# Designs tried in a protein design run: peptides against a protein of PDB entry 3B8E. Part 51

Target 1, 230 residues: chain A of PDB entry 3B8E
Amino acid sequence: PFLIFIIANIPLPLGTVTILCIDLGTDMVPAISLAYEQAESDIMKRQPRNPKTDKLVNEQLISMAYGQIGMIQALGGFFTYFVILAENGFLPIHLLGLRVNWDDRWINDVEDSYGQQWTYEQRKIVEFTCHTPFFVTIVVVQWADLVICKTRRNSVFQQGMKNKILIFGLFEETALAAFLSYCPGMGVALRMYPLKPTWWFCAFPYSLLIFVYDEVRKLIIRRRPGGWVE

## One batch from the design tools (peptide; made by RFdiffusion4, then SolubleMPNN)

Design b1_p12_7_s4 (from b1_p12_7, 11 letters changed)
Fold by OpenDDE base, seed 2:
Structure b1_p12_7_s4 (fold): chain B 230 residues (1-230), chain A 12 residues (1-12)
Amino acid sequence: as target 1 above (230 residues)
Amino acid sequence: DEYEKRALELLK
């Protein structure tokens, strides 16, 4: 989120402290859960062909999976960010390069996509309005991502949710999200304003989409073992 | 409190 903020010169979508809460608070237990994830029923039956190369491939696959999860989470967060700003008159294209004027307290006539002028105070309210939903969206997307990454080939319905550590991690990150979203003083401390319950569902269509995509992918892999889709 | 109220109003 911060990198895109710098590169695209858009208003800050998520506070730095909130990002740290994600990295250190929400991602730790899920990451551990993935490390202790139960092997697929068919994985344990395959002996390593070459221990040196297979270890390297496994490390690459793990690294790629974590990288992909992070990208998917960011995409989900930015989706919510753009939805909120668009609903307030700022279309995504208009946000490009807007940061300079957005952050200038002396400019009180920044125009949105429809020509409406926004004061500095109004802009900051909208900016901070994005922080909590962005964070919550990451958590909601992470639910789906963790479930997806649980298996390589088998469907979630076939493998099941047997990892108690994963389940615990999901509850922990959800509890943290609820705490940061609704605890008094979070608006002052973290610039995270209270969230309407309806915004928890903003990421659900996206989560469903990636879930369906992954299930289809896994179905193809099961039907064509060793294919390029793997 | 005022900022929080305004933020909630903006969250449609």
Scores: peptide ipSAE 0.021, ipTM 0.673, DockQ to the pose 0.026
Fold by OpenDDE base, seed 3:
Structure b1_p12_7_s4 (fold): chain B 230 residues (1-230), chain A 12 residues (1-12)
Amino acid sequence: as target 1 above (230 residues)
Amino acid sequence: DEYEKRALELLK
Protein backbone atom coordinates (compact mmCIF):
# COMPACT_ATOMS: atom_id res chain seq x y z
CA PRO B 1 0.00 0.00 0.00
CA PHE B 2 2.73 2.46 0.87
CA LEU B 3 4.68 1.62 -2.27
CA ILE B 4 1.62 2.22 -4.42
CA PHE B 5 1.09 5.49 -2.58
CA ILE B 6 4.59 6.59 -3.55
CA ILE B 7 4.56 5.28 -7.12
CA ALA B 8 1.05 6.35 -8.11
CA ASN B 9 1.05 9.53 -6.01
CA ILE B 10 -2.43 8.81 -4.71
CA PRO B 11 -3.85 9.93 -1.37
CA LEU B 12 -2.48 7.76 1.44
CA PRO B 13 -4.76 4.73 1.71
CA LEU B 14 -3.48 3.48 5.05
CA GLY B 15 -1.63 5.00 7.98
CA THR B 16 1.85 3.89 8.98
CA VAL B 17 0.77 2.49 12.33
CA THR B 18 -1.97 0.49 10.68
CA ILE B 19 0.50 -0.86 8.14
CA LEU B 20 2.70 -2.01 10.99
CA CYS B 21 -0.25 -3.69 12.66
CA ILE B 22 -1.05 -5.55 9.45
CA ASP B 23 2.56 -6.53 8.91
CA LEU B 24 2.95 -7.87 12.42
CA GLY B 25 -0.43 -9.56 12.41
CA THR B 26 -0.16 -11.23 9.03
CA ASP B 27 3.43 -12.38 9.44
CA MET B 28 3.54 -13.38 13.08
CA VAL B 29 0.46 -15.61 13.25
CA PRO B 30 1.55 -17.82 10.34
CA ALA B 31 5.06 -18.03 11.74
CA ILE B 32 3.80 -19.07 15.15
CA SER B 33 1.41 -21.57 13.65
CA LEU B 34 4.22 -23.11 11.62
CA ALA B 35 6.46 -23.29 14.64
CA TYR B 36 3.82 -25.16 16.60
CA GLU B 37 3.07 -27.48 13.71
CA GLN B 38 6.75 -28.33 13.43
CA ALA B 39 7.08 -28.89 17.15
CA GLU B 40 4.06 -31.17 17.14
CA SER B 41 5.37 -33.11 14.15
CA ASP B 42 8.63 -33.64 16.00
CA ILE B 43 6.72 -34.99 18.98
CA MET B 44 4.95 -37.46 16.70
CA LYS B 45 8.36 -38.78 15.48
CA ARG B 46 7.51 -38.08 11.86
CA GLN B 47 10.75 -36.51 10.81
CA PRO B 48 11.08 -35.69 7.16
CA ARG B 49 13.41 -37.93 5.16
CA ASN B 50 15.60 -34.95 4.40
CA PRO B 51 14.98 -32.36 7.10
CA LYS B 52 16.79 -29.54 5.34
CA THR B 53 15.26 -30.03 1.91
CA ASP B 54 11.78 -30.82 3.13
CA LYS B 55 11.81 -27.88 5.51
CA LEU B 56 12.96 -25.58 2.77
CA VAL B 57 10.30 -26.80 0.35
CA ASN B 58 7.59 -26.46 2.95
CA GLU B 59 8.72 -22.97 3.89
CA GLN B 60 8.76 -21.94 0.25
CA LEU B 61 5.30 -23.34 -0.37
CA ILE B 62 3.89 -21.64 2.69
CA SER B 63 5.60 -18.38 1.83
CA MET B 64 4.20 -18.48 -1.68
CA ALA B 65 0.68 -19.27 -0.50
CA TYR B 66 0.72 -16.50 2.09
CA GLY B 67 2.27 -14.12 -0.40
CA GLN B 68 -0.57 -14.72 -2.81
CA ILE B 69 -3.17 -14.40 -0.07
CA GLY B 70 -1.50 -11.20 1.06
CA MET B 71 -1.74 -9.83 -2.45
CA ILE B 72 -5.47 -10.60 -2.54
CA GLN B 73 -5.83 -8.91 0.85
CA ALA B 74 -4.09 -5.82 -0.46
CA LEU B 75 -6.34 -5.81 -3.51
CA GLY B 76 -9.34 -6.00 -1.22
CA GLY B 77 -8.09 -3.08 0.80
CA PHE B 78 -7.50 -0.99 -2.30
CA PHE B 79 -10.90 -1.94 -3.64
CA THR B 80 -12.52 -0.58 -0.50
CA TYR B 81 -10.33 2.51 -0.71
CA PHE B 82 -11.34 3.19 -4.30
CA VAL B 83 -15.02 2.53 -3.57
CA ILE B 84 -15.05 5.06 -0.73
CA LEU B 85 -13.25 7.67 -2.78
CA ALA B 86 -15.45 7.04 -5.80
CA GLU B 87 -18.57 7.44 -3.69
CA ASN B 88 -17.16 10.77 -2.59
CA GLY B 89 -16.59 11.88 -6.16
CA PHE B 90 -12.99 10.77 -6.75
CA LEU B 91 -12.75 8.12 -9.45
CA PRO B 92 -9.63 5.93 -9.42
CA ILE B 93 -8.12 7.49 -12.53
CA HIS B 94 -8.51 10.95 -11.02
CA LEU B 95 -6.51 9.95 -7.95
CA LEU B 96 -3.36 9.28 -9.95
CA GLY B 97 -0.94 12.11 -9.33
CA LEU B 98 -3.38 13.91 -7.06
CA ARG B 99 -1.34 13.49 -3.86
CA VAL B 100 0.69 16.67 -4.26
CA ASN B 101 -2.39 18.85 -4.46
CA TRP B 102 -4.28 16.64 -2.03
CA ASP B 103 -1.73 17.10 0.72
CA ASP B 104 -1.26 20.83 0.14
CA ARG B 105 -3.10 22.62 2.91
CA TRP B 106 -3.12 25.86 0.96
CA ILE B 107 -5.06 24.42 -1.97
CA ASN B 108 -8.72 24.45 -1.03
CA ASP B 109 -10.22 23.98 -4.47
CA VAL B 110 -9.08 20.52 -5.51
CA GLU B 111 -11.68 19.25 -7.92
CA ASP B 112 -13.11 15.78 -7.86
CA SER B 113 -14.08 13.79 -10.94
CA TYR B 114 -17.33 15.73 -11.21
CA GLY B 115 -15.91 19.22 -10.80
CA GLN B 116 -16.80 19.65 -7.15
CA GLN B 117 -14.19 21.56 -5.19
CA TRP B 118 -12.83 20.13 -1.96
CA THR B 119 -11.15 22.02 0.84
CA TYR B 120 -8.07 20.62 2.52
CA GLU B 121 -10.09 19.71 5.58
CA GLN B 122 -12.71 17.89 3.55
CA ARG B 123 -10.05 15.95 1.65
CA LYS B 124 -8.31 14.88 4.83
CA ILE B 125 -11.58 13.71 6.32
CA VAL B 126 -12.15 11.51 3.28
CA GLU B 127 -8.56 10.25 3.37
CA PHE B 128 -8.71 9.33 7.03
CA THR B 129 -12.11 7.80 6.45
CA CYS B 130 -10.39 5.37 4.07
CA HIS B 131 -7.76 4.22 6.57
CA THR B 132 -10.14 2.34 8.84
CA PRO B 133 -12.06 0.52 6.09
CA PHE B 134 -8.80 -0.51 4.46
CA PHE B 135 -7.62 -2.18 7.64
CA VAL B 136 -11.02 -3.69 8.38
CA THR B 137 -11.15 -5.08 4.85
CA ILE B 138 -7.87 -6.88 5.43
CA VAL B 139 -9.19 -8.33 8.68
CA VAL B 140 -12.40 -9.52 7.03
CA VAL B 141 -10.42 -11.08 4.21
CA GLN B 142 -8.29 -12.86 6.80
CA TRP B 143 -11.44 -14.55 8.09
CA ALA B 144 -11.34 -16.53 4.88
CA ASP B 145 -7.97 -17.87 5.97
CA LEU B 146 -9.62 -19.24 9.07
CA VAL B 147 -12.25 -21.01 7.01
CA ILE B 148 -9.58 -22.37 4.67
CA CYS B 149 -7.49 -23.69 7.52
CA LYS B 150 -10.46 -25.24 9.24
CA THR B 151 -11.53 -26.94 6.05
CA ARG B 152 -8.01 -28.26 5.46
CA ARG B 153 -7.42 -29.58 8.90
CA ASN B 154 -10.52 -31.40 10.03
CA SER B 155 -8.66 -34.72 10.12
CA VAL B 156 -5.26 -33.99 11.68
CA PHE B 157 -4.62 -33.26 15.35
CA GLN B 158 -1.57 -31.19 14.41
CA GLN B 159 -3.76 -28.99 12.31
CA GLY B 160 -6.06 -28.40 15.26
CA MET B 161 -3.39 -26.55 17.21
CA LYS B 162 -2.56 -24.44 14.20
CA ASN B 163 -6.22 -23.60 13.84
CA LYS B 164 -6.45 -22.53 17.47
CA ILE B 165 -3.49 -20.22 17.02
CA LEU B 166 -5.00 -18.86 13.82
CA ILE B 167 -8.36 -18.35 15.50
CA PHE B 168 -6.63 -16.49 18.29
CA GLY B 169 -4.76 -14.38 15.77
CA LEU B 170 -7.91 -13.56 13.85
CA PHE B 171 -9.69 -12.71 17.07
CA GLU B 172 -6.87 -10.40 18.03
CA GLU B 173 -6.92 -8.74 14.61
CA THR B 174 -10.69 -8.37 14.74
CA ALA B 175 -10.54 -6.91 18.22
CA LEU B 176 -7.82 -4.53 17.10
CA ALA B 177 -9.88 -3.54 14.06
CA ALA B 178 -12.90 -2.89 16.24
CA PHE B 179 -10.81 -0.91 18.69
CA LEU B 180 -9.20 1.22 16.01
CA SER B 181 -12.52 1.69 14.21
CA TYR B 182 -14.77 2.61 17.10
CA CYS B 183 -12.70 3.73 20.07
CA PRO B 184 -13.02 7.47 20.63
CA GLY B 185 -9.89 9.43 19.82
CA MET B 186 -8.50 7.00 17.24
CA GLY B 187 -9.21 9.48 14.48
CA VAL B 188 -6.96 12.01 16.13
CA ALA B 189 -4.33 9.59 17.38
CA LEU B 190 -4.00 7.24 14.42
CA ARG B 191 -5.91 9.00 11.63
CA MET B 192 -8.43 6.16 11.65
CA TYR B 193 -11.93 7.53 11.71
CA PRO B 194 -14.96 5.46 12.73
CA LEU B 195 -16.37 3.00 10.24
CA LYS B 196 -20.01 2.50 9.42
CA PRO B 197 -20.79 -1.18 10.01
CA THR B 198 -22.10 -1.63 6.46
CA TRP B 199 -18.60 -1.11 5.07
CA TRP B 200 -17.47 -4.39 6.61
CA PHE B 201 -19.40 -6.10 3.84
CA CYS B 202 -17.30 -4.46 1.15
CA ALA B 203 -14.55 -6.98 1.92
CA PHE B 204 -16.72 -10.08 1.60
CA PRO B 205 -16.22 -10.57 -2.14
CA TYR B 206 -12.49 -10.71 -1.53
CA SER B 207 -12.91 -13.14 1.33
CA LEU B 208 -14.80 -15.29 -1.12
CA LEU B 209 -12.05 -14.80 -3.67
CA ILE B 210 -9.45 -16.11 -1.23
CA PHE B 211 -11.67 -19.07 -0.46
CA VAL B 212 -12.12 -19.86 -4.14
CA TYR B 213 -8.42 -19.35 -4.78
CA ASP B 214 -7.46 -21.77 -2.05
CA GLU B 215 -9.97 -24.39 -3.15
CA VAL B 216 -8.73 -24.14 -6.73
CA ARG B 217 -5.14 -24.36 -5.53
CA LYS B 218 -5.93 -27.43 -3.46
CA LEU B 219 -7.74 -28.98 -6.37
CA ILE B 220 -4.76 -28.42 -8.65
CA ILE B 221 -2.38 -29.86 -6.06
CA ARG B 222 -4.57 -32.93 -5.68
CA ARG B 223 -4.75 -33.45 -9.42
CA ARG B 224 -1.11 -32.64 -10.14
CA PRO B 225 1.10 -33.50 -7.19
CA GLY B 226 4.49 -31.81 -7.38
CA GLY B 227 3.29 -29.01 -9.60
CA TRP B 228 4.33 -25.37 -9.42
CA VAL B 229 1.12 -24.43 -7.59
CA GLU B 230 2.17 -26.22 -4.41
CA ASP A 1 -14.83 14.52 17.44
CA GLU A 2 -16.09 16.72 14.65
CA TYR A 3 -13.88 14.97 12.14
CA GLU A 4 -15.06 11.59 13.33
CA LYS A 5 -18.69 12.59 12.99
CA ARG A 6 -18.13 13.94 9.53
CA ALA A 7 -16.26 10.80 8.52
CA LEU A 8 -19.21 8.72 9.61
CA GLU A 9 -21.50 10.89 7.54
CA LEU A 10 -19.34 10.39 4.48
CA LEU A 11 -19.52 6.63 4.94
CA LYS A 12 -23.34 6.67 4.85
Scores: peptide ipSAE 0.022, ipTM 0.677, DockQ to the pose 0.027
Fold by OpenDDE base, seed 5:
Structure b1_p12_7_s4 (fold): chain B 230 residues (1-230), chain A 12 residues (1-12)
Amino acid sequence: as target 1 above (230 residues)
Amino acid sequence: DEYEKRALELLK
């Protein structure tokens, strides 16, 4: 997200504070939950792999898969960002290169895609309003990510949702998102302005995408053990 | 609080 901000010179889609909230507030509980996850049902049934050859390859493939999931997560955040800005008159193409004028406090007549002029204050309100839904989108997408992390090969339908810590993590992430989104003073303190509840649903297609992606991947692994998708 | 109110008004 930050790299795209620099390269495209768009208004800041994800603030530093929101990044910190994700890293420190959201990711800890999932990590703990995974430490207490029960062994996958099929792990003990598989034949041992050659530790000299298969381990490194497997680690690389796993890393690639999670990298792809992270990219989908980022795309979901940007999608929400662009939708909100578009609804407020700023089409994605118009945002390219706009950052310089956007961040200039002395320019109070920045024109949107429809010829409307925006003051500095108005622009910053919209920008900070976008930070919140980006964060919320990450949380919503992370629901799917957290669920799929329970297993390596088995479907979520087979492994189930037995880890109470995992379930607690999902609620904690959601509660944090709600707190940061709607608690009074968060706009001033964290530049996270309140979000209409309807925007929470904007990320759902991406959560579904991650879920489908992982289920398909796992299905392929089960049908073709030792394949390239492991 | 004022900024938050304005944000809600601007967000469609």
Scores: peptide ipSAE 0.021, ipTM 0.674, DockQ to the pose 0.026
Fold by OpenDDE base, seed 4:
Structure b1_p12_7_s4 (fold): chain B 230 residues (1-230), chain A 12 residues (1-12)
Amino acid sequence: as target 1 above (230 residues)
Amino acid sequence: DEYEKRALELLK
């Protein structure tokens, strides 16, 4: 998000504090949960036949899968960002190169896509309105990511939710998201304004996309053992 | 909204 912010010169989609909350709050527990996968998972059942080659190949495939999922997460966040800004009169094309004027406190007549003028304060309110939904979108998409990480070949429906640590991780990140979104003072302290409950659903299409992607991938693996998609 | 009001005060 920050790289795109710099390259495209768009208003900041996700605050630095929220990024830190993701890295230190929402990502740690999931990472720990993945370290304690259930013994019934296909990952845990796979003893490497050749520890050197199989481990390397597996690590590469895992890295690729996580990279792809990370891209989908970012896309989900940006989708939410663009939707909110569009609802407030800023179409995506208009946001390109707008950062300099957007962040200039002395410019109080920045025009949106419809010719409406926005003061600095109004712009910052809209920007901060994006931070919370972006964060929540990442969390909601991470639900799908965490669930699919339990297995590489088995369907989520087949594997079930037996990993108590994973379930705890899902609860923890959701609780953190709710806390940051609705706790009094967070809007001012962390620039995360309270989120309307409807915005929680904005990420659901992307969560579904991750589920579908993973289920299709797993289906292909099951039907074609030894394929490159594994 | 109280949060917006406080935010506006900080942005002034």
Scores: peptide ipSAE 0.021, ipTM 0.653, DockQ to the pose 0.022

Design b1_p12_8_s1 (from b1_p12_8, 11 letters changed)
Fold by OpenDDE base, seed 5:
Structure b1_p12_8_s1 (fold): chain B 230 residues (1-230), chain A 12 residues (1-12)
Amino acid sequence: as target 1 above (230 residues)
Amino acid sequence: LLEEARKLREEA
């Protein structure tokens, strides 16, 4: 998000505070919950790996897969950001290079894609209104990310959802997201303005995409052991 | 959306 903000000179899509809330708030409990996950059912049935060749290749492939998942997650956040701004009159192409004027408090006549003028206060309201749904989008996508991290090879349907601590983690991060989104004073304290409940559903296609992507990856690994996807 | 966000902020 930060790289695109710098390169494209668009209004800030995700605030520093929201990033901190993700790193320190929503990700901690779910990550700890993975320590309580049971071993995969087929762990003792796997053939021995060559420690000289297979380890390095496997680490690279896993790193690439996580990188791809991270890119899909970021794409979901940006999608939500662009949709909100478009609904408020700012089409994606118009946002390019707009940051300089957007952040200037002395300019109160910034035009949107339809010629409507926006005051500094109005612009900041819509910007901070974008930060909250971006954050919520990340949380919703993290549901899928956490679930797929339960296993490396087996399907989630094979492993099951038996880890109660992981389930608790999913509810905790969701409750925290709701608290940060709707608690009075969060707009002033965290620059996270409240959002319509319907925006929670905007991330669902991306969550599903990540889930399907990982299940397909794992399916290929099971059918073709030692392949390039492992 | 902007108007709704403003209203929600004022009510909070």
Scores: peptide ipSAE 0.009, ipTM 0.478, DockQ to the pose 0.023
Fold by OpenDDE base, seed 4:
Structure b1_p12_8_s1 (fold): chain B 230 residues (1-230), chain A 12 residues (1-12)
Amino acid sequence: as target 1 above (230 residues)
Amino acid sequence: LLEEARKLREEA
């Protein structure tokens, strides 16, 4: 999110504090759960392997899969961001290069795509209104990411329904999302304004996309055992 | 949405 903010000079889609909450709050438990899942799978389910060849290949495949999932997550977040801004009069094309004027407190007449003028305060309200749904979108997309790990078939790293840490991660990140979204003072402390519950559904298409992606991957693995997609 | 966001902020 921050890289696109810099490159495209768009209004900040996700605040630094919110990014930290994702990295430390929502991503940590899933990462731990996956690490344990891999370790337990290696111990309990994995046949003796060549540690030099098989480990490196698997690490590369995992890294690539996480990279792809991360891209889908980012796309989901940006989709939510663009939807919110568009609903408030800022079309995606209009946001390009707008950051300089957007962040200037002395400019109180920034025009949207329809010629409506926005004060600095109004712009910041909209910006901070984007932060919460962006965060929530990431969490909802992470549900799919966690579920695909839980429901992984013919994966070397599958623990399935037995991974209690993964299940705990789902509840933890959801509780954190609810806390950050609706707890009083979060708008001031974290610049995350509360949102209507309907915005939670904005991420569902992307969660579905991740799910479909993983199911297709699993299908390929089942049809071609020992393939590079494992 | 802006007005709704303001209301939600005031109610929170």
Scores: peptide ipSAE 0.008, ipTM 0.453, DockQ to the pose 0.023
Fold by OpenDDE base, seed 2:
Formats: C-alpha cells, structure tokens, sequence
Structure b1_p12_8_s1 (fold): chain B 230 residues (1-230), chain A 12 residues (1-12)
C-alpha cells in the first residue's frame, strides 16, 4: 500500500500506524498459531527425495504462493479504498498525482472527478475514513489466509479446524480490529475513523477468492505431486 | 458518505 502511495502519488490509503498494527498486532498471534498447526500426515510420512533441492523448491514455491496471496490482500484493501473515494467523487484515475494537492492544507478547492471542490478538512475526513476499512479489509482477508495456511496440501475440510490456537488468533485479530475501529480516541490517535459495520463485508469476496485460490492450488498439488505449484 | 463519516467521527 505504501509503495503504491509513493509511486502513484495517491492519497494515503493506509496510515503508517495501521500498518504497524497489522505487522505487530494482527500478524503475531496468527503467525504463532501456525507454528503449532498440526502437521499433515502425508507430509510427515514422505522421506525427502533430495533434502537440498526439495527444501529449496518447496521454500520457493511457498514464498511465491504467499506472495500471490499478499497481492490479493493488497488488492482487497485497495478495492475498499477506491470504492470509498469513488463514492465521495474521486475516481481512481483522478487520484493519480493528487497527493501533493491533497495534503496541502492551504489548498481548499481541490476538485473531484465531478468538479466539486473539497476543503482540506473534508479531504482528510475522507482519507481517514479509508484507513479503518482498509485495515478491516486486511483482517478479513487474513481470516482466509490463516485458514489456508493450516495445510500445505490437504484441503481445510480434510484437515479441519483442530488448532485451537489458530482459532484464538482469529478471534484476537478480530477483536483488535474492532478495538481499533470503534474505541474512542482512535480517530485522533491512529487517524482511524470508525466505520459502519457494513464495511466489514466489503472484503468478503476477496477472502473467498483467496480461499478458493488456495483450495484449487492444493487440489492441483494432490492430483499432480511434485508439480511446480507445490 | 462524507457526512456519514463526519458523523461517525463526531460520535467517536
């Protein structure tokens, strides 16, 4: 998100503090929970054919898969961001290069895509309104990410939700998201304005997409062992 | 949406 902010010079989609909350808050318990995930019986029984090459290949493939998932996560966040701004008159194309004028407090006549003029205060309200739902979108997408990370090859339906720590992690990150979204003072402290509960659902299609993507990936791996998708 | 966001901010 921050990289796109710099490259495209768009209004800040996600605040630095919110990024830190994702990295240090929402991701910690889930990451720990994954460490305690039950091993797949099939993985444990397979002797490494070549310990050096198989580990490297698996690490590269896992890294690539997680990279792709991360891209989908970012897309989900940006989708929410663009929807909010578009509903307020700023179409995605219009946002390109707008940051300089957007952040200038002395410019109170920034035009939207429809010729409406926006004061600095109005622009900042919209910007900070984007931060919270972007964060929430990431959390909702992370639900799917955590669930799919339970296994390498087996479907979630095959492995089940046996890891209580993972379940706890899901509740923890959700509780944190609710806290940051609705606790008094978060708008001032974190520049995260509260959002209507309906915005939580904006990310659901992307969570589903990630889930489906991973299930399809795992299905391919099961059908074609040793493929490049593993 | 801006008005709603403002209202939510004020209520927070």
Amino acid sequence: as target 1 above (230 residues)
Amino acid sequence: LLEEARKLREEA
Scores: peptide ipSAE 0.008, ipTM 0.458, DockQ to the pose 0.023
Fold by OpenDDE base, seed 1:
Structure b1_p12_8_s1 (fold): chain B 230 residues (1-230), chain A 12 residues (1-12)
Amino acid sequence: as target 1 above (230 residues)
Amino acid sequence: LLEEARKLREEA
């Protein structure tokens, strides 16, 4: 997200505080929860791996898969961002290079795509209104990420949802997202303005996409052991 | 959306 912000010179889609909340608030508990995940039912049936070759190949493949998932996650966030700004009169093309004027407090006549002038305060309200749903989008996508990370090869339906700590992690990150989105003063303190509940659903297609992607990936791995998708 | 966001901000 930050790279696109720099390269495209668009209004900031995700604030630094929000990023910290993701990294420290929403990611830690889920990550810890995975450490307590039950072993896959088929792990004990697998032959010992060669530590030098199989580990490296597996790490590379996992890194690529998570890289792809991360890109889908970022796309989901930006989609939400662009939709919100478009609904407020700022089309994606118009946002390119707009940041300089957007962030200037002395410019109170920044025009949207339809010629409507926006004051600095109005622009910042819209910007901070984007930060919250971007964050929520990340959380919703992280639901899928956390669930798919339960297993490497087995379907989630095969492994099940027996890890209570994982379920607690999902609840915790959701509760944190709700707290940051709706608690009074969050707009002032964290620049995260309240979110319309309907925006929680904006990320669901991307979350589902990630889930389906990983299930298909795992299915391919099960059917074609040793493939590039593992 | 801006008006809705403002209302939500005021209600929060």
Scores: peptide ipSAE 0.015, ipTM 0.492, DockQ to the pose 0.024

Design b1_p12_8_s2 (from b1_p12_8, 10 letters changed)
Fold by OpenDDE base, seed 1:
Structure b1_p12_8_s2 (fold): chain B 230 residues (1-230), chain A 12 residues (1-12)
Amino acid sequence: as target 1 above (230 residues)
Amino acid sequence: LLELARKLAEEA
């Protein structure tokens, strides 16, 4: 999100506080829950990793986590961001280069795509209205990310959902997201304004995409061991 | 975290 914010000079899509809530709040318990995941059914049939040559985190894993899944997550967040701003009169093309004027407190006549003038206060309200749905979008795509992280090779359907701590983590991150989104005072305290319940569903296609993408990847790995997608 | 650090650096 931040890279696009810099490169495109768009209004801030995700606030610093929301990022902290993701990294320190919603993602902690889910990540810890993976330590309690049941071993894959075929794990003992695999050769041991060579500690000297085989890195625990290799380029393929980094590419998958940050390059592929992370990119899909970011796209999900940006999709929500662009939809909200478009509904408020700011089309995506109009947002390019708008940041300088958007963040200027002395400019109170920033025009949207339809010629409506927006005061600084109004712009900040709509910006902060984007932060919460972006955050929630990340949580929703994190559901899929957490579930796909249960296994390296086997399908999630083969592995099952027996890890009660992981299930608890999914509920915890969702409950925390709901709390931060709807608790009175969060707009003032965290710049997280309440979102319409429909915004939770905005991320579902991306969450499904992540899940399907990983299941297809794992299927390819099972059919063609040693491939570039492994 | 890197994005956070960058944002904090820009806001400072």
Scores: peptide ipSAE 0.008, ipTM 0.397, DockQ to the pose 0.021
Fold by OpenDDE base, seed 2:
Structure b1_p12_8_s2 (fold): chain B 230 residues (1-230), chain A 12 residues (1-12)
Amino acid sequence: as target 1 above (230 residues)
Amino acid sequence: LLELARKLAEEA
C-alpha cells in the first residue's frame, strides 16, 4: 500500500497505525495458531526431504505466500479504497498525482472528478474513512490465507477445522477488527473512522478467490506429484 | 518497517 502511495502519488490508502494493528494485532495470534495445526494425514507417507537440497522455506513458498496471494490481498484492499473514494467523487484516474495537493493544508479547493471543491479537513475525513475499511478488508482476506496455510498438500476439506487455537485466532482477529472499527474514540485515537457494515463484504470475492486458487493448486499437487506447482 | 518507523516518528 505504501509503495503505491509513493509511486502513484495517491492519497494515503492505509495509515501507519492501521498497519501496526495488522502486523502486531490481527496477525500474531493466527500466526502462532499455525504452530498448533495438526500434521497432514499423509505426512508420514511422504519421503523425507533431502536436508542438503530441500529447504524448509523455498522460493516457491515465498513466491506463493508473498507474491501471488499477497498480490490478491493488496488488490482487495485497493479495490475497497478506490470504491470509497469513487463514491466520494474521486475516480481512480483522478487520484494519480493528487497526493501533493491532497496533503497541503493550505489548499482548500481541491477538485474531485466532478468539479466539487474539497477543503483540507473534508479530504482528511475521506482519507481516514478509507483506512478502516482497508484494514478490515485485509482481515477478511487473511481468513482465507490462514485457512489455506493449514496444509501444503491436502485440501482444507480433508484436513478439517479441528485446530481450536486457529479457530480462536480467527475469532480474535475478527473481534479486534470490530473493536478497532466501532469502539468510540478510535477515530480520534487511531484515525480509524467507523465503517458501514456493508464494507466487510467488499473483500469476500477476494477471500473466495484466494481460497479457490489454493485449493486448485493443492489439487494439482495431489494429482501430479513433483510438478512445478509444488 | 523502516519506512513505518520513520512515519511514526514524524507523526509523534
Scores: peptide ipSAE 0.007, ipTM 0.398, DockQ to the pose 0.021
Fold by OpenDDE base, seed 3:
Structure b1_p12_8_s2 (fold): chain B 230 residues (1-230), chain A 12 residues (1-12)
Amino acid sequence: as target 1 above (230 residues)
Amino acid sequence: LLELARKLAEEA
């Protein structure tokens, strides 16, 4: 998210405070919950890890966690961002290079894609209006991410949802997201303006995509053990 | 290299 902000010079899609709320707020309990996940049913059928050759974090795990899933998360967030800005008159192409004028307090006549002029205050309202739905989008996508992280090879349907701490984490992150989105004063404190309830559903296709993608990946791994997909 | 490129793309 931050690199696209720098490279494309677009208005800030996700505020620093919202990023901190994700990293320290919504993701903390879910991440801890994974430590309490039950072992996969086949784990005892595998040879013990060789501490000298087998890393706990391998290239495949990094590629999955940061390369594939993180990219889909970012795409989901940016999709929500572009939709909101387009609904407010700013088409995606028009946002390229706009940041410099967007963030300038002395420019009160920034034009949108339709020639409407926006004051600095109006621009900041729409920017902060984007932050909350982007945040919520990440939380909804994180539901799928957390669920797929329960196992490396087995399907979630094989593993089941027996980890009560993980279930609690899903409710906690959702409740926290709702609190941060709708509690009075959050707009002033966190620059997170209230969102329409409909924005919660914008991320659902991406969450489903992540889940389906990982289940297909795991299915391929089970059918072709030792493949490049592991 | 592809993995690094993907990491860079995610941070972008």
Scores: peptide ipSAE 0.000, ipTM 0.273, DockQ to the pose 0.020; fails the geometry check
Fold by OpenDDE base, seed 4:
Structure b1_p12_8_s2 (fold): chain B 230 residues (1-230), chain A 12 residues (1-12)
Amino acid sequence: as target 1 above (230 residues)
Amino acid sequence: LLELARKLAEEA
């Protein structure tokens, strides 16, 4: 998100505070919960990794985590961001290069795509209105991300949802997201303005996409052991 | 959402 903010010079899609809330708030318990995940049913049938040659975190895992899943997550967040701004009169193409004027408090006549002028205060309201749904979008796609991380090879349907700590983590992160989104004063404290409940559903297609993508990947791995996808 | 995505894609 921040890289695109710099490269495209768009209004800030996700605030630093919201990023911290993701990294330290919503993701911490779910990540810890993975340590308690039950071993895959076939794990003992696999050859042990060579500790000298096989890294726990390899290029393939980094590529999957950051290059694939992370990009889908980012796309989900940006989709929500662009939708909200478009609903407020700012089309995606108009946002390119707009940051400089957007963040200038002395410019009170920034025009949207339809010629409507926006004061600095109004622009910041809509910006912070984007931060909360972007945050919630990330939480929703993280549901899928967490679930797919349960296994490396087996389908989630084969593994099942037996990890109670993981389930608790999903509820905790969702409850925290709701708290941060709707608690009075969060707009002032965290620059997270309340969102319409409908925005929670904006990320669902992306969450589903992540899930389906990973399940297909795992299916390919199971059908073609030793493939490039493994 | 699909219609919105389509509109956004058409405007892009």
Scores: peptide ipSAE 0.000, ipTM 0.302, DockQ to the pose 0.016

